# Peptides against a protein of PDB entry 4HTP: the designs that were tried, part 123

Target 1, 231 residues: chain A of PDB entry 4HTP
Amino acid sequence: SQTVASHVPFADLCSTLERIQKSKGRAEKIRHFREFLDSWRKFHDALHKNHKDVTDSFYPAMRLILPQLERERMAYGIKETMLAKLYIELLNLPRDGKDALKLLNYRTPTGTHGDAGDFAMIAYFVLKPRCLQKGSLTIQQVNDLLDSIASNNSAKRKDLIKKSLLQLITQSSALEQKWLIRMIIKDLKLGVSQQTIFSVFHNDAAELHNVTTDLEKVCRQLHDPSVGLSD

## One batch from the design tools (peptide; made by RFdiffusion4, then SolubleMPNN)

Design b2_p20_3_s1 (from b2_p20_3, 9 letters changed)
Fold by OpenDDE base, seed 5:
Order: structure tokens, then sequence, then C-alpha cells
Structure b2_p20_3_s1 (fold): chain B 231 residues (1-231), chain A 20 residues (1-20)
């Protein structure tokens, strides 16, 4: 079955997240999220025009925006140090070179950009001159690869984890990889609260999530902003 | 209309054309 996530480029989500992060005010952050959400819902209506009973929802995007609330997908088992080593290998960076050392020692405040402790930002600057300008992955494809990583981590299949990571990296821009890293480590640093995200999504979203702790259920049951929990 | 919204509109148009 066709889903909205199978059509929406991962790049569009990342661009939205980038705009949210760069925005200083809460209102502007909300505006960017709302714009993406409204566009998603409009596309959903068009895609499923002749099918009223679909299970498709905003969940594929929401689980990437609020990765700390993920309950379906198991742990990735991926930390910054693993990613650093992977990038050094993939990009053929000299181990004693400046960029390799930046990735490995990401917590050390050596950079002029004040990105100490933010591995994703450090990785972004290393990747920017070396990666594709535009990625080719959809949101669904990203989630499929992340599912694979989690499943293989549970199965202790390290080689297969690496394979899926390589697919993500080789088909993503530097900006997309920045956000992908943050999704994997479960810290997006958007500057907007979980409560705000839920509030924008649906008035009853926070309440339903507090009771069920099921993000997919929240997205599915409250897909229509005009239909409440008590309806 | 933002650039993002324009891209989504294009996607919608593509789906509608396929039904045709």
Amino acid sequence: as target 1 above (231 residues)
Amino acid sequence: MSELEKRFEKLIEEIEKERE
C-alpha cells in the first residue's frame, strides 16, 4: 500500500528541521512545523482520496521528530564513536588528520563554531565538502533502514548494521546526515518542547500519548485535527 | 506559498495525473 512517507523526500523533513532549529522564536518554530504537517495532511488526502479506511498517518515523520518516544523500534546500539570510526573509514580520512580527530574528539572544544559536544554538527562540516548535494531517500526508506539497524542490533549482526548505515550515508546529503545522526542519538536540539509538537499536531495528542505511550496510536487516532478523542 | 509547499503541490499534481 502507498503511504505519504513513500513519496516525501527525507530532505524535505531535514530542511524543515533545519528551519526550526535556526528559528529563534517559538512562534516561528511552530510555523515551520505546521507548514510541513499541513502539507503532509493535504498530500494524505489527495493520495487516499478513494480510500477512507487507511492506516497511513504522520507516524513515519513523527517518530523521526520525536525519536526519544520511539517504542516500536528497538535500540540501534549506535554511539558517536561508532559513527566517527565509520566516517573515517568511508571518507578515507587520515587517522591523524584534522577531520578525523574532530570526529573522534568531538567533545573537545577545539572548533571556532562552538560545536563542542555536538557530534552531528561536527560531522556536518566534515561531510559538507565530501557528500552529495541532494539525497535520494524518502522518509519511508529512511525508516526501513533504521528498522533494519535496530533489528540487526538485536540480533548482534554488526556487519549488517554497517551495511544499512552505509546505505543511509551514501544516499544522503551532509544536511540530511546531520539530522539522521541526531535522530539516531535521539537528540534533535530543535529548541521546541515535546508538548509544543503535540499541541500543534492535535489538541488531544499530549493527553492520548500520556495514557498510551504509543506514538503510532496517537498519530493514527488523531490524524484528523477536527476529530477529537471523545468523538 | 513556501518552497516546501510548492514541492508538495507538485507531488499532489503527479498523483492526480497518474489517476488519470
Scores: peptide ipSAE 0.529, ipTM 0.919, DockQ to the pose 0.874
Fold by OpenDDE base, seed 4:
Structure b2_p20_3_s1 (fold): chain B 231 residues (1-231), chain A 20 residues (1-20)
Amino acid sequence: as target 1 above (231 residues)
Amino acid sequence: MSELEKRFEKLIEEIEKERE
């Protein structure tokens, strides 16, 4: 069946995350998240106008926004070093070149951006002049590829992991890849707490998550902000 | 509407057209 995630570009999620990250105040961060969430819910209502018994929810986006709470998808088995090597190979960067060394030594950058320890930001600047200006992936496609990576990691199929990673990379802008990396590493650095995200999503979300630890269940049961747990 | 909201509206319009 059709899902909201199958229609929403991954770029739109990334742009929202970028706005949240760049915002200094809690209120502004919340505004950006709420805008995306409300748009999602509106689209959901339109998409499922004649089908009220659907399991579709905000879960596909939420699991990318709160990747540390992911329980359905197993470990990716991907670290910064692996990504660095992959990018060096894919971009054909000279091994002793400045950009390759930046990726490999991301913890001790010599630049002025203050991105020490943030691999995603280091990667972003390397990728920016080399990648597509606009990606083509939907949120569902991103999740499908991430599912593939996790599944193949469990199966110890490194070749297929690489294949999925390459698909993600080649179909994503530098900005999208920055956020994708952060999703994989499970550190978005949004500057807003998990509690805030849940609170904006639904008043009962934090409580339900504390009980169930099931992010999908939280998103599905509390899809309607006006319907509580006790209703 | 924000640019994001406009994009979502376009997606809604596309769905509605597909139903016709």
Scores: peptide ipSAE 0.530, ipTM 0.920, DockQ to the pose 0.843
Fold by OpenDDE base, seed 3:
Structure b2_p20_3_s1 (fold): chain B 231 residues (1-231), chain A 20 residues (1-20)
Amino acid sequence: as target 1 above (231 residues)
Amino acid sequence: MSELEKRFEKLIEEIEKERE
């Protein structure tokens, strides 16, 4: 079935996340998230104009915004060291070169940006001059590829994991890859709490999640911000 | 309207055209 996620570019989510991260105040961070959420809901209404009972919801985006709450897909089995090696191979970086060493030793300060310990930021600067300026993936496609990675990890199919990762990487901008890495590692560093994200999404979201621990259920049942749990 | 919102509006327009 047609979903909002199948239409929304992954780049739009990433740009929103970037704005949230760069914003200093809580109010500004909330504003950027709300803008994306409201746009999503508006699109949902247009897409499903003649179908009131759909299972489509904000879940495809929410699970990327709050990746630590992911329960549907299993573990990716991917760490920073694996990604570093993959990028070195893919970008054909000299192993003893500056960029390769930055990726491998991401915890050690190597530059003036102060990005020590943040692998995604280090990767971003390495990727920026080397990758596509504009990505082509939708949120649905990203989730499909992530599902594939998790499934293949469970099946111990390393070759297929690499294949899916390469698809993600080759079809994404540096900025998109920065956020994709953070989603995989499950640390977005947005500067806004999980509770705040839930509160903006729906007043009852935190409560429902605390009881069910089911992010999809939260997004589906509380899709309408005006309809509460008691309704 | 932000650039993000404009892009979403464009997506909506595309869907509406497909229904015609």
Scores: peptide ipSAE 0.537, ipTM 0.922, DockQ to the pose 0.849
Fold by OpenDDE base, seed 2:
Structure b2_p20_3_s1 (fold): chain B 231 residues (1-231), chain A 20 residues (1-20)
Amino acid sequence: as target 1 above (231 residues)
Amino acid sequence: MSELEKRFEKLIEEIEKERE
């Protein structure tokens, strides 16, 4: 079955997240999120214009925007240290080199960017000169790979986890990887609250989530912003 | 229209063409 997520580049989500993060005011952050959401909904309507009762929703994107609310996917078992080691290996970074040390000691202030403690930002600058300028993954593909990682973590198949991570890394830009890392670590640092995200998505979203704790249900039932829970 | 919105419009156009 066709989904919006299978068409939307992961890069477009990442660019939106980047804009949100860089925005200083709540209103501006909301504007960027709304732009992406409205575009998504418009595409949904076009994609499914001849189909009723589709299960497709904003969920594939929402679960990446609010990864801490993920309930369908099990734990990744991935921490910053693992990613650091992986990048060192994949990028063939000298172990005693500056970039390897930056990744391993990401909590220690290094460099001029003031990104201490933010592994994703440290990784970004290491990756920027070494990876693709433009990624090729859709949101669906990213979620599929993340599903694979979680599943293989549960099964203790570390080699397969590495395989999926490799696919994510090799097909993503530095910016995309920055956000992917934050999604995996479950801290996007957007500067906008969960409640704000829900409120922009739908007036009843926060309430429904509070009751169900089911992000997919929230996205599916409240896909239309004009149709409320009581309707 | 933002560049993002334009890209989405392009995606819409592509799926509509595929249906023709």
Scores: peptide ipSAE 0.539, ipTM 0.923, DockQ to the pose 0.853

Design b2_p20_3_s2 (from b2_p20_3, 11 letters changed)
Fold by OpenDDE base, seed 1:
Structure b2_p20_3_s2 (fold): chain B 231 residues (1-231), chain A 20 residues (1-20)
Amino acid sequence: as target 1 above (231 residues)
Amino acid sequence: MSALEKKFEAKIKAIEEEAK
């Protein structure tokens, strides 16, 4: 069955996240998230206009926006050091070169940007002059690849993990990879709380999540912002 | 309408046209 996530480019989500991060005020951050969510819901209604009782929801996007609440897929087993080594290999960076050292020593300030400790930002600047300008992945495809990584991590299939990571990397812009890294590490640094995200999604979302701890159920049951838990 | 909404509307229209 067709899903909204199969039609929405991952780049669109990343652009929204970038706008949220760059916004200084809470109200502006909320506005950017709301605009994406409203567009998603409208797309859902149009896509499923002839189908009743679909299971499709905002879940594919929500699980990337709130990756710390992921419970369906198991741990990726990926840390910053692994990604650093992968990028050094993939980009054929000199091991003793400036960029390789930046990736490996991401916790130490090496420049004027003040991005010490933020591996994703350091990776972004290394990738920006070396990567394609526009990615080709949908949100569905990103989730499929992340599912593959988690499954193969559980099965201790390191080579298959690398294969899926390479597919993600080679089909993503530097900006998309910045956000993908943050999703994998489970720290988006958006400057908005989980509660704020839930409150914008649905008035009852925080309550339902507190009871069920199931992000998919929250997204499915509260898909319509006008229909509450008591209805 | 936001730039994102316009983009999504365009995609919806494209899907509808392909389904005809």
Scores: peptide ipSAE 0.216, ipTM 0.780, DockQ to the pose 0.662
Fold by OpenDDE base, seed 5:
Structure b2_p20_3_s2 (fold): chain B 231 residues (1-231), chain A 20 residues (1-20)
Amino acid sequence: as target 1 above (231 residues)
Amino acid sequence: MSALEKKFEAKIKAIEEEAK
């Protein structure tokens, strides 16, 4: 079945997240999220105009925006050190070189950028001059690859984990990889709370999530902002 | 309309045209 996520580029989500992060005020952060959400809902209505009772929802995007609430996927088994080593290998960085050391020692303040402790930002600057300018992945494809990583981690298939990571990396811009890393590590640093995200999504979202702890159910049951739980 | 909304509308139109 067709999904909205299969038609939305991952780059569009990342651009939205970047705007949210860069916005100083709560109102601006909310506006950027609302614009993305409203566009998604409009796309859904158009895509599914002739099909009633679809299971498609905002869930594919929501689980990337609130990765700490993910319950469907098993653990990725990926840490910053693993990603650092992978990038060093993939980019053929000298092991004793500046960029390799930045990735390995991302917690230590090095250079003019106040990005100490943020591996995703360190990676971004290393990747920017070396990777594609535009990614090709949809939100669905990103989720499929992340599912593969989690499944293969559970199965202890390190070779297949590496394969899926390479697919993500080679088909993503530096900006997309910055956000992908944050999704994997489960820390987006958006500057907005989970409660704010839920409140913008639907008035009853926080309550339903508190009861069910199921993000997919929240997105599916509360897809229409005008229809409440009691309706 | 936001730039994102315009982009999504264009994609919907393209999908509708491909389905004809």
Scores: peptide ipSAE 0.246, ipTM 0.801, DockQ to the pose 0.674
Fold by OpenDDE base, seed 2:
Structure b2_p20_3_s2 (fold): chain B 231 residues (1-231), chain A 20 residues (1-20)
Amino acid sequence: as target 1 above (231 residues)
Amino acid sequence: MSALEKKFEAKIKAIEEEAK
């Protein structure tokens, strides 16, 4: 079955997240999210015009925007130190080199950018001159790879975890990898609350999530912003 | 329309054309 997520580039989500993060005011942050969501809903309506009762929803995107609410996937088992080592290996960085040390010592204040403690930002600057300008992954493909990572972590298959991570990395721009890292670590630093995201998605979303704790159910049942919980 | 909306509309149109 065709899904919206299979047609939406991961780059488009990352660009939206970047705009949200860079926006200073709550209203501007909300606007960027709303624009993405509205576009998604319009795409859904067009894609499924002749199909009733589809299970497709905003869930594939929402679970990446609110990764701390992920309940379907098991833990990735990935920390910043693992990613640092992977990047050093993949990019063939000298272990005693400046960039390798930046990745490994990401918590140490490096003087110029104030990005101390934000591994994703440090990685971005290391990756920017070394990675593709444009990624090729869809939101669905990203979720599939993340599912694989979680499954293989549960199965203690470190080699397969590495394989999936390499696929994510090699098919993503530096900007996409910045956001992917934040999704894996489950801290997007958007500057907008979970409650705000839910309120923009649907007026009843926060309430339904509080009761069910099921993000997919929230996205599916409240897909139409004009249809409430009591409808 | 935002740049993103235009992009999505173009993709929808492309999908519809491929289905013909």
Scores: peptide ipSAE 0.232, ipTM 0.786, DockQ to the pose 0.677
Fold by OpenDDE base, seed 4:
Structure b2_p20_3_s2 (fold): chain B 231 residues (1-231), chain A 20 residues (1-20)
Amino acid sequence: as target 1 above (231 residues)
Amino acid sequence: MSALEKKFEAKIKAIEEEAK
């Protein structure tokens, strides 16, 4: 079945997240998220115009925006050190070189950028001059690859994990990889709370999530912002 | 309409055209 996520580039989500992160005020952050969400809902309505009973929802995006609430897929088993090593290998970085050391020692402040401790940001600067400018992945494809990683981690198939990671990396821009890393590590650093995200999504979203702890259920049941839990 | 909304509308239009 066709989903909105199969048609929305991952780049569009990442650009939205970047705008949210760069915004200083709560109101501006909310505006950027709302614009993306509203566009998604409109796309959904158009895509499913002739189908009333669809399971499609904002869930594919929401689970990437709130990765700490992920319950469907198992743990990735991926840490910053693994990613650092992978990037060093993939980019053929000299092991004793500046960029390799930045990735490996991401917690140590390197003079010019106040991004100490943020591996994704450090990776971004290393990747920016070395990777493609525009990614090709949809949100659905990203989720499929992440599902594969989690499944293979559970199955202890390290080689297949690497394969899926390489697919993600090679088809993503530096900016997209920055956000992908943050999704995997489950820390987006958006500067907006979970409660705020839920409140923008639907007035009853926080309550339903508190009861069910099921993000997909929240997204499906509260897909229409005008229809409440009691309706 | 936001820039993103316009982009999504364009995609929907393209999908509709492909379905014809």
Scores: peptide ipSAE 0.241, ipTM 0.797, DockQ to the pose 0.638

Design b2_p20_3_s3 (from b2_p20_3, 10 letters changed)
Fold by OpenDDE base, seed 3:
Structure b2_p20_3_s3 (fold): chain B 231 residues (1-231), chain A 20 residues (1-20)
Amino acid sequence: as target 1 above (231 residues)
Amino acid sequence: MSELEKRFEELIKEIEEKRK
């Protein structure tokens, strides 16, 4: 079935996340998230015009914004060290070169940017001059590839994991990859709490999630911000 | 309207055009 996620570029989510991260105040962070959410809901209404009973919701985006709450897909089995090695291989970086060492030793300060310990930021700067300027993936495609990674991890099919990762990487900009890495590692560093995200999404979202621990159910049942749990 | 919102509006227009 047709979903909002199948139309929305992953780049638009990433740009929103970037704006949230760069914003200093809570109010500004909330504004950027709300803008994306409202646009999503508006598109949903247009896409599903004349179809009242749809299961489509904000879930495809929400599970990427709050990746630590993911329960549908299993663990990726991917850590920073694996990604570092993959990038070194993919970008054909000299193993003893500056960029390769930055990726491998991401916890050690190597530059003036103060990105020590943040692998995604280090990767971003390495990727920026070397990758596509514009990505081509939709949110649905990203989730499909992440599903594939998790499934293949469970099946211990390392070759297929690598294949899916390569698809993600080769079709993404440096900025998109920065956020993709953070989604995989499950640490977005947005500077806004999970509770705030839920509160902006729906007044009853935090409560429903606390009871069900089902992010999809939360997004589906509380799709309409004006309809509460008691309705 | 932000650039993001404009892009979403374009997506909506595309859907509406396909329905005609």
Scores: peptide ipSAE 0.527, ipTM 0.926, DockQ to the pose 0.854
Fold by OpenDDE base, seed 5:
Structure b2_p20_3_s3 (fold): chain B 231 residues (1-231), chain A 20 residues (1-20)
Amino acid sequence: as target 1 above (231 residues)
Amino acid sequence: MSELEKRFEELIKEIEEKRK
């Protein structure tokens, strides 16, 4: 079955997240999220115009925006140090070189950008001159690869984890990888609360999530902003 | 209309054209 996530580029989500992060005010942050959400819903209506009973929802995007609320996908087992080593290998960075050391010692405040402790930002600057300008992955493809990583982590298949990570990395821009890293480590640093995200999505979203703790159920049951929980 | 919204409109147009 066709889903909205199978059509929406991961780059568009990342661009939205980037705009949200760069925005200073709550209102502007909300605006960027709302624009993406409204566009998603409009596309959903067009895609499923002749289908009344669809299970497709905003869930594929929401689980990437609020990765700390993920309950379906098991732990990735991926830390910053693992990613650092992977990037050093993939990019053939000299181990004693400046960029390799930045990745490995990301917590040390050596940079002029004040990015100490933010591995994703450090990785971004290392990747920017070395990666594709535009990625090719859809949101669905990203989720499929992340599912693979989680499944293989549970199965203790490190080689297959590496394979899926390489697919993500080689098909993503530096900006996309920045956000992908943050999704994996479950810290997006958007500057907007979970409550705000839920409130923009649907008036009853926070309540339903508090009861069910099921993000997919929230996205599916409250897909239509005009239909309430009591309806 | 933002650039993002324009891209989504293009995607919608593509779907509608495939249905004809």
Scores: peptide ipSAE 0.523, ipTM 0.926, DockQ to the pose 0.842
Fold by OpenDDE base, seed 2:
Structure b2_p20_3_s3 (fold): chain B 231 residues (1-231), chain A 20 residues (1-20)
Amino acid sequence: as target 1 above (231 residues)
Amino acid sequence: MSELEKRFEELIKEIEEKRK
């Protein structure tokens, strides 16, 4: 079945998240999110034109925007230290080199960017000169790979986890990887609350989520912003 | 229209063309 997520580049989500993060005011942050959401909905309508019983929704994107609310996918079993070691290996960074040490000691203030404690930002600057300028993954593909990681973590198949991570890394820009890392760690640092995200998505979204704790249900049932829960 | 919105419009056009 066709999904919006199978068409939308992961890069476009990441660029939106980047704009949200860089925006200082709540209103501006909301504007950027709304732009992406409205575009998604418009594409959805076009993609599923004349189709009934569509199960597709904003869920593939929403679960990446609010990764802490993920309930379908099991734990990744991935921490910053694991990612650091992986990057050192994959990028063939000298163990005693500055970049390897930055990744391993990401909590210690290093450099001039003031990114201490933010592993994703540290990784970004290490990756920027070493990776693709433009990624090739769709949102669907990212979710598929993340599903694989979670599944293989549960099965204790570390080699397969590494394989999926490698696919994510090799097909993503530095900026995309920055956000991917934050999604995996489940801290996007957007500067906008969960409630705000829900309120922009749908007036009833927060309420429905509070009751169901099912992000997919929220996205599916409240796909149309003009149709409420009581309708 | 933002660059993002333009890209989405392009995606829409692509799927519409495939249906013809």
Scores: peptide ipSAE 0.530, ipTM 0.928, DockQ to the pose 0.860
Fold by OpenDDE base, seed 1:
Structure b2_p20_3_s3 (fold): chain B 231 residues (1-231), chain A 20 residues (1-20)
Amino acid sequence: as target 1 above (231 residues)
Amino acid sequence: MSELEKRFEELIKEIEEKRK
Protein backbone atom coordinates (compact mmCIF):
# COMPACT_ATOMS: atom_id res chain seq x y z
CA SER B 1 0.00 0.00 0.00
CA GLN B 2 1.14 3.53 -0.77
CA THR B 3 2.11 5.89 2.03
CA VAL B 4 2.36 9.65 2.26
CA ALA B 5 6.04 9.22 3.08
CA SER B 6 6.61 7.50 -0.27
CA HIS B 7 5.53 10.70 -2.04
CA VAL B 8 6.96 13.48 0.11
CA PRO B 9 10.54 14.48 -0.72
CA PHE B 10 12.98 14.41 2.16
CA ALA B 11 14.06 17.85 0.95
CA ASP B 12 10.67 19.28 1.94
CA LEU B 13 11.04 18.05 5.49
CA CYS B 14 14.56 19.46 5.65
CA SER B 15 13.49 22.84 4.31
CA THR B 16 10.77 22.95 6.98
CA LEU B 17 13.27 22.10 9.71
CA GLU B 18 15.60 24.78 8.37
CA ARG B 19 12.82 27.37 8.56
CA ILE B 20 11.99 26.31 12.11
CA GLN B 21 15.63 26.58 13.18
CA LYS B 22 16.06 30.02 11.61
CA SER B 23 12.82 31.41 12.99
CA LYS B 24 12.90 33.55 16.09
CA GLY B 25 10.28 32.88 18.70
CA ARG B 26 8.00 29.98 19.48
CA ALA B 27 5.09 31.24 17.38
CA GLU B 28 7.02 31.39 14.11
CA LYS B 29 8.59 28.00 14.72
CA ILE B 30 5.15 26.52 15.35
CA ARG B 31 3.80 28.11 12.17
CA HIS B 32 6.36 26.35 9.99
CA PHE B 33 5.77 22.99 11.65
CA ARG B 34 2.00 23.40 11.37
CA GLU B 35 2.30 24.20 7.68
CA PHE B 36 4.13 20.95 7.00
CA LEU B 37 1.80 18.92 9.23
CA ASP B 38 -1.38 20.33 7.69
CA SER B 39 -0.05 19.71 4.20
CA TRP B 40 0.79 16.15 5.17
CA ARG B 41 -2.72 15.54 6.52
CA LYS B 42 -4.33 16.99 3.41
CA PHE B 43 -2.22 14.75 1.22
CA HIS B 44 -3.08 11.77 3.42
CA ASP B 45 -6.79 12.42 2.93
CA ALA B 46 -6.36 12.66 -0.83
CA LEU B 47 -4.14 9.58 -1.08
CA HIS B 48 -6.40 7.38 1.04
CA LYS B 49 -9.75 8.87 0.00
CA ASN B 50 -11.41 5.54 -0.82
CA HIS B 51 -9.39 3.30 1.46
CA LYS B 52 -10.52 1.63 4.67
CA ASP B 53 -8.41 0.46 7.60
CA VAL B 54 -5.49 2.74 6.75
CA THR B 55 -2.47 2.37 9.01
CA ASP B 56 -0.53 5.18 7.35
CA SER B 57 0.16 8.19 9.58
CA PHE B 58 2.57 11.04 10.28
CA TYR B 59 4.89 8.54 12.01
CA PRO B 60 7.53 8.38 9.21
CA ALA B 61 8.07 12.12 9.56
CA MET B 62 7.57 12.35 13.33
CA ARG B 63 10.26 9.76 14.06
CA LEU B 64 12.73 11.94 12.13
CA ILE B 65 11.58 15.14 13.86
CA LEU B 66 11.78 13.53 17.31
CA PRO B 67 14.56 10.98 16.80
CA GLN B 68 15.22 10.79 20.55
CA LEU B 69 11.88 9.03 20.91
CA GLU B 70 12.67 6.33 18.34
CA ARG B 71 11.96 2.88 19.80
CA GLU B 72 11.23 0.73 16.75
CA ARG B 73 14.61 1.25 15.11
CA MET B 74 17.62 0.14 17.11
CA ALA B 75 20.77 2.20 17.59
CA TYR B 76 22.76 3.23 14.52
CA GLY B 77 26.11 2.98 16.23
CA ILE B 78 27.20 6.11 14.40
CA LYS B 79 29.06 9.01 16.00
CA GLU B 80 30.50 12.25 14.67
CA THR B 81 33.99 10.77 14.38
CA MET B 82 32.74 8.00 12.13
CA LEU B 83 30.94 10.48 9.90
CA ALA B 84 34.00 12.71 9.77
CA LYS B 85 36.15 9.84 8.56
CA LEU B 86 33.52 8.83 6.04
CA TYR B 87 33.31 12.32 4.57
CA ILE B 88 37.07 12.65 4.38
CA GLU B 89 37.18 9.41 2.43
CA LEU B 90 34.15 10.14 0.25
CA LEU B 91 35.22 13.67 -0.66
CA ASN B 92 38.86 12.65 -0.96
CA LEU B 93 39.90 15.40 1.44
CA PRO B 94 43.57 15.67 2.39
CA ARG B 95 43.90 14.50 5.99
CA ASP B 96 46.06 17.46 6.90
CA GLY B 97 43.85 19.86 4.97
CA LYS B 98 41.62 22.56 6.40
CA ASP B 99 38.30 20.82 5.72
CA ALA B 100 39.38 17.43 7.05
CA LEU B 101 40.67 19.05 10.23
CA LYS B 102 37.41 20.97 10.65
CA LEU B 103 35.45 17.72 10.52
CA LEU B 104 37.78 15.84 12.87
CA ASN B 105 38.13 18.70 15.34
CA TYR B 106 34.56 19.96 15.12
CA ARG B 107 34.54 20.90 18.83
CA THR B 108 37.37 23.38 18.38
CA PRO B 109 36.33 26.93 17.50
CA THR B 110 38.26 27.22 14.25
CA GLY B 111 35.46 28.63 12.12
CA THR B 112 34.08 32.10 11.50
CA HIS B 113 30.48 30.97 11.85
CA GLY B 114 30.55 30.09 15.53
CA ASP B 115 29.54 26.51 14.81
CA ALA B 116 31.96 24.91 17.23
CA GLY B 117 30.53 21.70 18.64
CA ASP B 118 27.88 21.40 15.93
CA PHE B 119 29.19 18.73 13.59
CA ALA B 120 26.21 19.00 11.23
CA MET B 121 26.83 22.69 10.58
CA ILE B 122 30.53 22.14 10.01
CA ALA B 123 29.73 19.32 7.62
CA TYR B 124 27.21 21.52 5.82
CA PHE B 125 29.79 24.15 4.93
CA VAL B 126 32.26 21.52 3.77
CA LEU B 127 29.58 19.83 1.67
CA LYS B 128 27.89 22.92 0.22
CA PRO B 129 30.38 23.49 -2.62
CA ARG B 130 30.83 19.74 -3.25
CA CYS B 131 27.34 18.20 -3.28
CA LEU B 132 24.34 18.20 -5.60
CA GLN B 133 21.88 21.07 -5.20
CA LYS B 134 18.76 18.93 -4.92
CA GLY B 135 18.35 15.49 -3.39
CA SER B 136 16.24 12.67 -4.79
CA LEU B 137 15.14 10.75 -1.69
CA THR B 138 11.64 10.51 -0.26
CA ILE B 139 10.97 10.34 3.46
CA GLN B 140 10.18 6.64 3.08
CA GLN B 141 13.46 5.96 1.29
CA VAL B 142 15.38 7.77 4.02
CA ASN B 143 13.66 5.68 6.69
CA ASP B 144 14.35 2.49 4.73
CA LEU B 145 18.04 3.30 4.56
CA LEU B 146 18.12 4.22 8.25
CA ASP B 147 16.43 0.90 9.04
CA SER B 148 19.15 -0.84 7.07
CA ILE B 149 21.85 0.97 9.03
CA ALA B 150 20.30 0.02 12.36
CA SER B 151 19.86 -3.62 11.32
CA ASN B 152 23.41 -3.88 10.05
CA ASN B 153 24.72 -2.25 13.21
CA SER B 154 22.97 -4.93 15.23
CA ALA B 155 24.51 -7.57 12.96
CA LYS B 156 27.95 -5.91 13.24
CA ARG B 157 28.23 -5.52 9.47
CA LYS B 158 30.29 -2.34 9.19
CA ASP B 159 30.71 -2.67 5.44
CA LEU B 160 26.95 -2.66 4.87
CA ILE B 161 26.50 0.28 7.23
CA LYS B 162 28.95 2.23 5.12
CA LYS B 163 27.12 1.21 1.95
CA SER B 164 23.78 2.50 3.24
CA LEU B 165 25.34 5.72 4.48
CA LEU B 166 26.90 6.30 1.08
CA GLN B 167 23.52 5.82 -0.56
CA LEU B 168 22.03 8.45 1.75
CA ILE B 169 24.89 10.90 1.26
CA THR B 170 25.28 10.63 -2.51
CA GLN B 171 21.56 11.26 -3.05
CA SER B 172 21.28 14.25 -0.71
CA SER B 173 22.06 17.95 -0.92
CA ALA B 174 24.29 19.62 1.64
CA LEU B 175 21.24 20.97 3.47
CA GLU B 176 19.58 17.55 3.51
CA GLN B 177 22.77 16.00 4.85
CA LYS B 178 22.96 18.61 7.60
CA TRP B 179 19.57 17.51 8.87
CA LEU B 180 20.21 13.83 8.21
CA ILE B 181 23.30 14.04 10.41
CA ARG B 182 21.27 15.69 13.16
CA MET B 183 18.64 12.95 12.87
CA ILE B 184 21.28 10.24 13.18
CA ILE B 185 23.01 11.96 16.10
CA LYS B 186 19.53 12.68 17.54
CA ASP B 187 19.95 16.41 18.13
CA LEU B 188 17.99 18.66 15.77
CA LYS B 189 18.59 21.96 17.60
CA LEU B 190 15.22 23.29 16.46
CA GLY B 191 14.76 25.59 19.43
CA VAL B 192 11.32 24.16 20.15
CA SER B 193 10.53 21.57 22.81
CA GLN B 194 9.21 18.05 22.39
CA GLN B 195 6.08 19.10 24.25
CA THR B 196 5.47 21.90 21.78
CA ILE B 197 5.78 19.50 18.84
CA PHE B 198 3.28 17.15 20.47
CA SER B 199 0.89 19.95 21.34
CA VAL B 200 0.84 21.17 17.75
CA PHE B 201 0.34 17.63 16.45
CA HIS B 202 -2.57 16.84 18.79
CA ASN B 203 -3.84 18.11 22.14
CA ASP B 204 -3.68 14.59 23.60
CA ALA B 205 -0.38 13.54 22.02
CA ALA B 206 1.84 14.23 25.02
CA GLU B 207 -0.47 12.32 27.33
CA LEU B 208 -0.73 9.30 25.06
CA HIS B 209 3.02 9.22 24.56
CA ASN B 210 3.63 9.43 28.30
CA VAL B 211 1.49 6.34 28.78
CA THR B 212 2.53 4.22 25.78
CA THR B 213 5.99 5.57 24.88
CA ASP B 214 5.03 4.45 21.37
CA LEU B 215 5.43 7.20 18.82
CA GLU B 216 3.74 5.21 16.06
CA LYS B 217 0.66 4.60 18.21
CA VAL B 218 0.52 8.29 19.02
CA CYS B 219 0.65 9.24 15.36
CA ARG B 220 -1.87 6.60 14.29
CA GLN B 221 -4.45 6.99 17.06
CA LEU B 222 -4.30 10.76 17.03
CA HIS B 223 -4.05 11.23 13.28
CA ASP B 224 -7.22 13.32 13.27
CA PRO B 225 -6.71 16.48 15.33
CA SER B 226 -10.45 16.68 16.02
CA VAL B 227 -10.73 13.20 17.57
CA GLY B 228 -9.49 12.89 21.13
CA LEU B 229 -8.36 9.98 23.31
CA SER B 230 -11.71 9.74 25.05
CA ASP B 231 -13.72 9.63 21.84
CA MET A 1 0.23 29.86 -0.31
CA SER A 2 3.82 28.93 0.48
CA GLU A 3 6.08 27.08 -1.93
CA LEU A 4 5.81 24.00 0.28
CA GLU A 5 2.02 24.10 0.16
CA LYS A 6 2.12 24.54 -3.61
CA ARG A 7 4.28 21.45 -4.00
CA PHE A 8 1.86 19.43 -1.88
CA GLU A 9 -1.06 20.72 -3.93
CA GLU A 10 0.69 19.59 -7.08
CA LEU A 11 1.19 16.12 -5.62
CA ILE A 12 -2.47 15.95 -4.65
CA LYS A 13 -3.51 17.05 -8.12
CA GLU A 14 -1.39 14.34 -9.71
CA ILE A 15 -3.02 11.65 -7.58
CA GLU A 16 -6.51 12.90 -8.31
CA GLU A 17 -5.84 13.07 -12.03
CA LYS A 18 -4.56 9.50 -12.10
CA ARG A 19 -7.77 8.29 -10.48
CA LYS A 20 -9.98 9.83 -13.23
Scores: peptide ipSAE 0.532, ipTM 0.928, DockQ to the pose 0.934

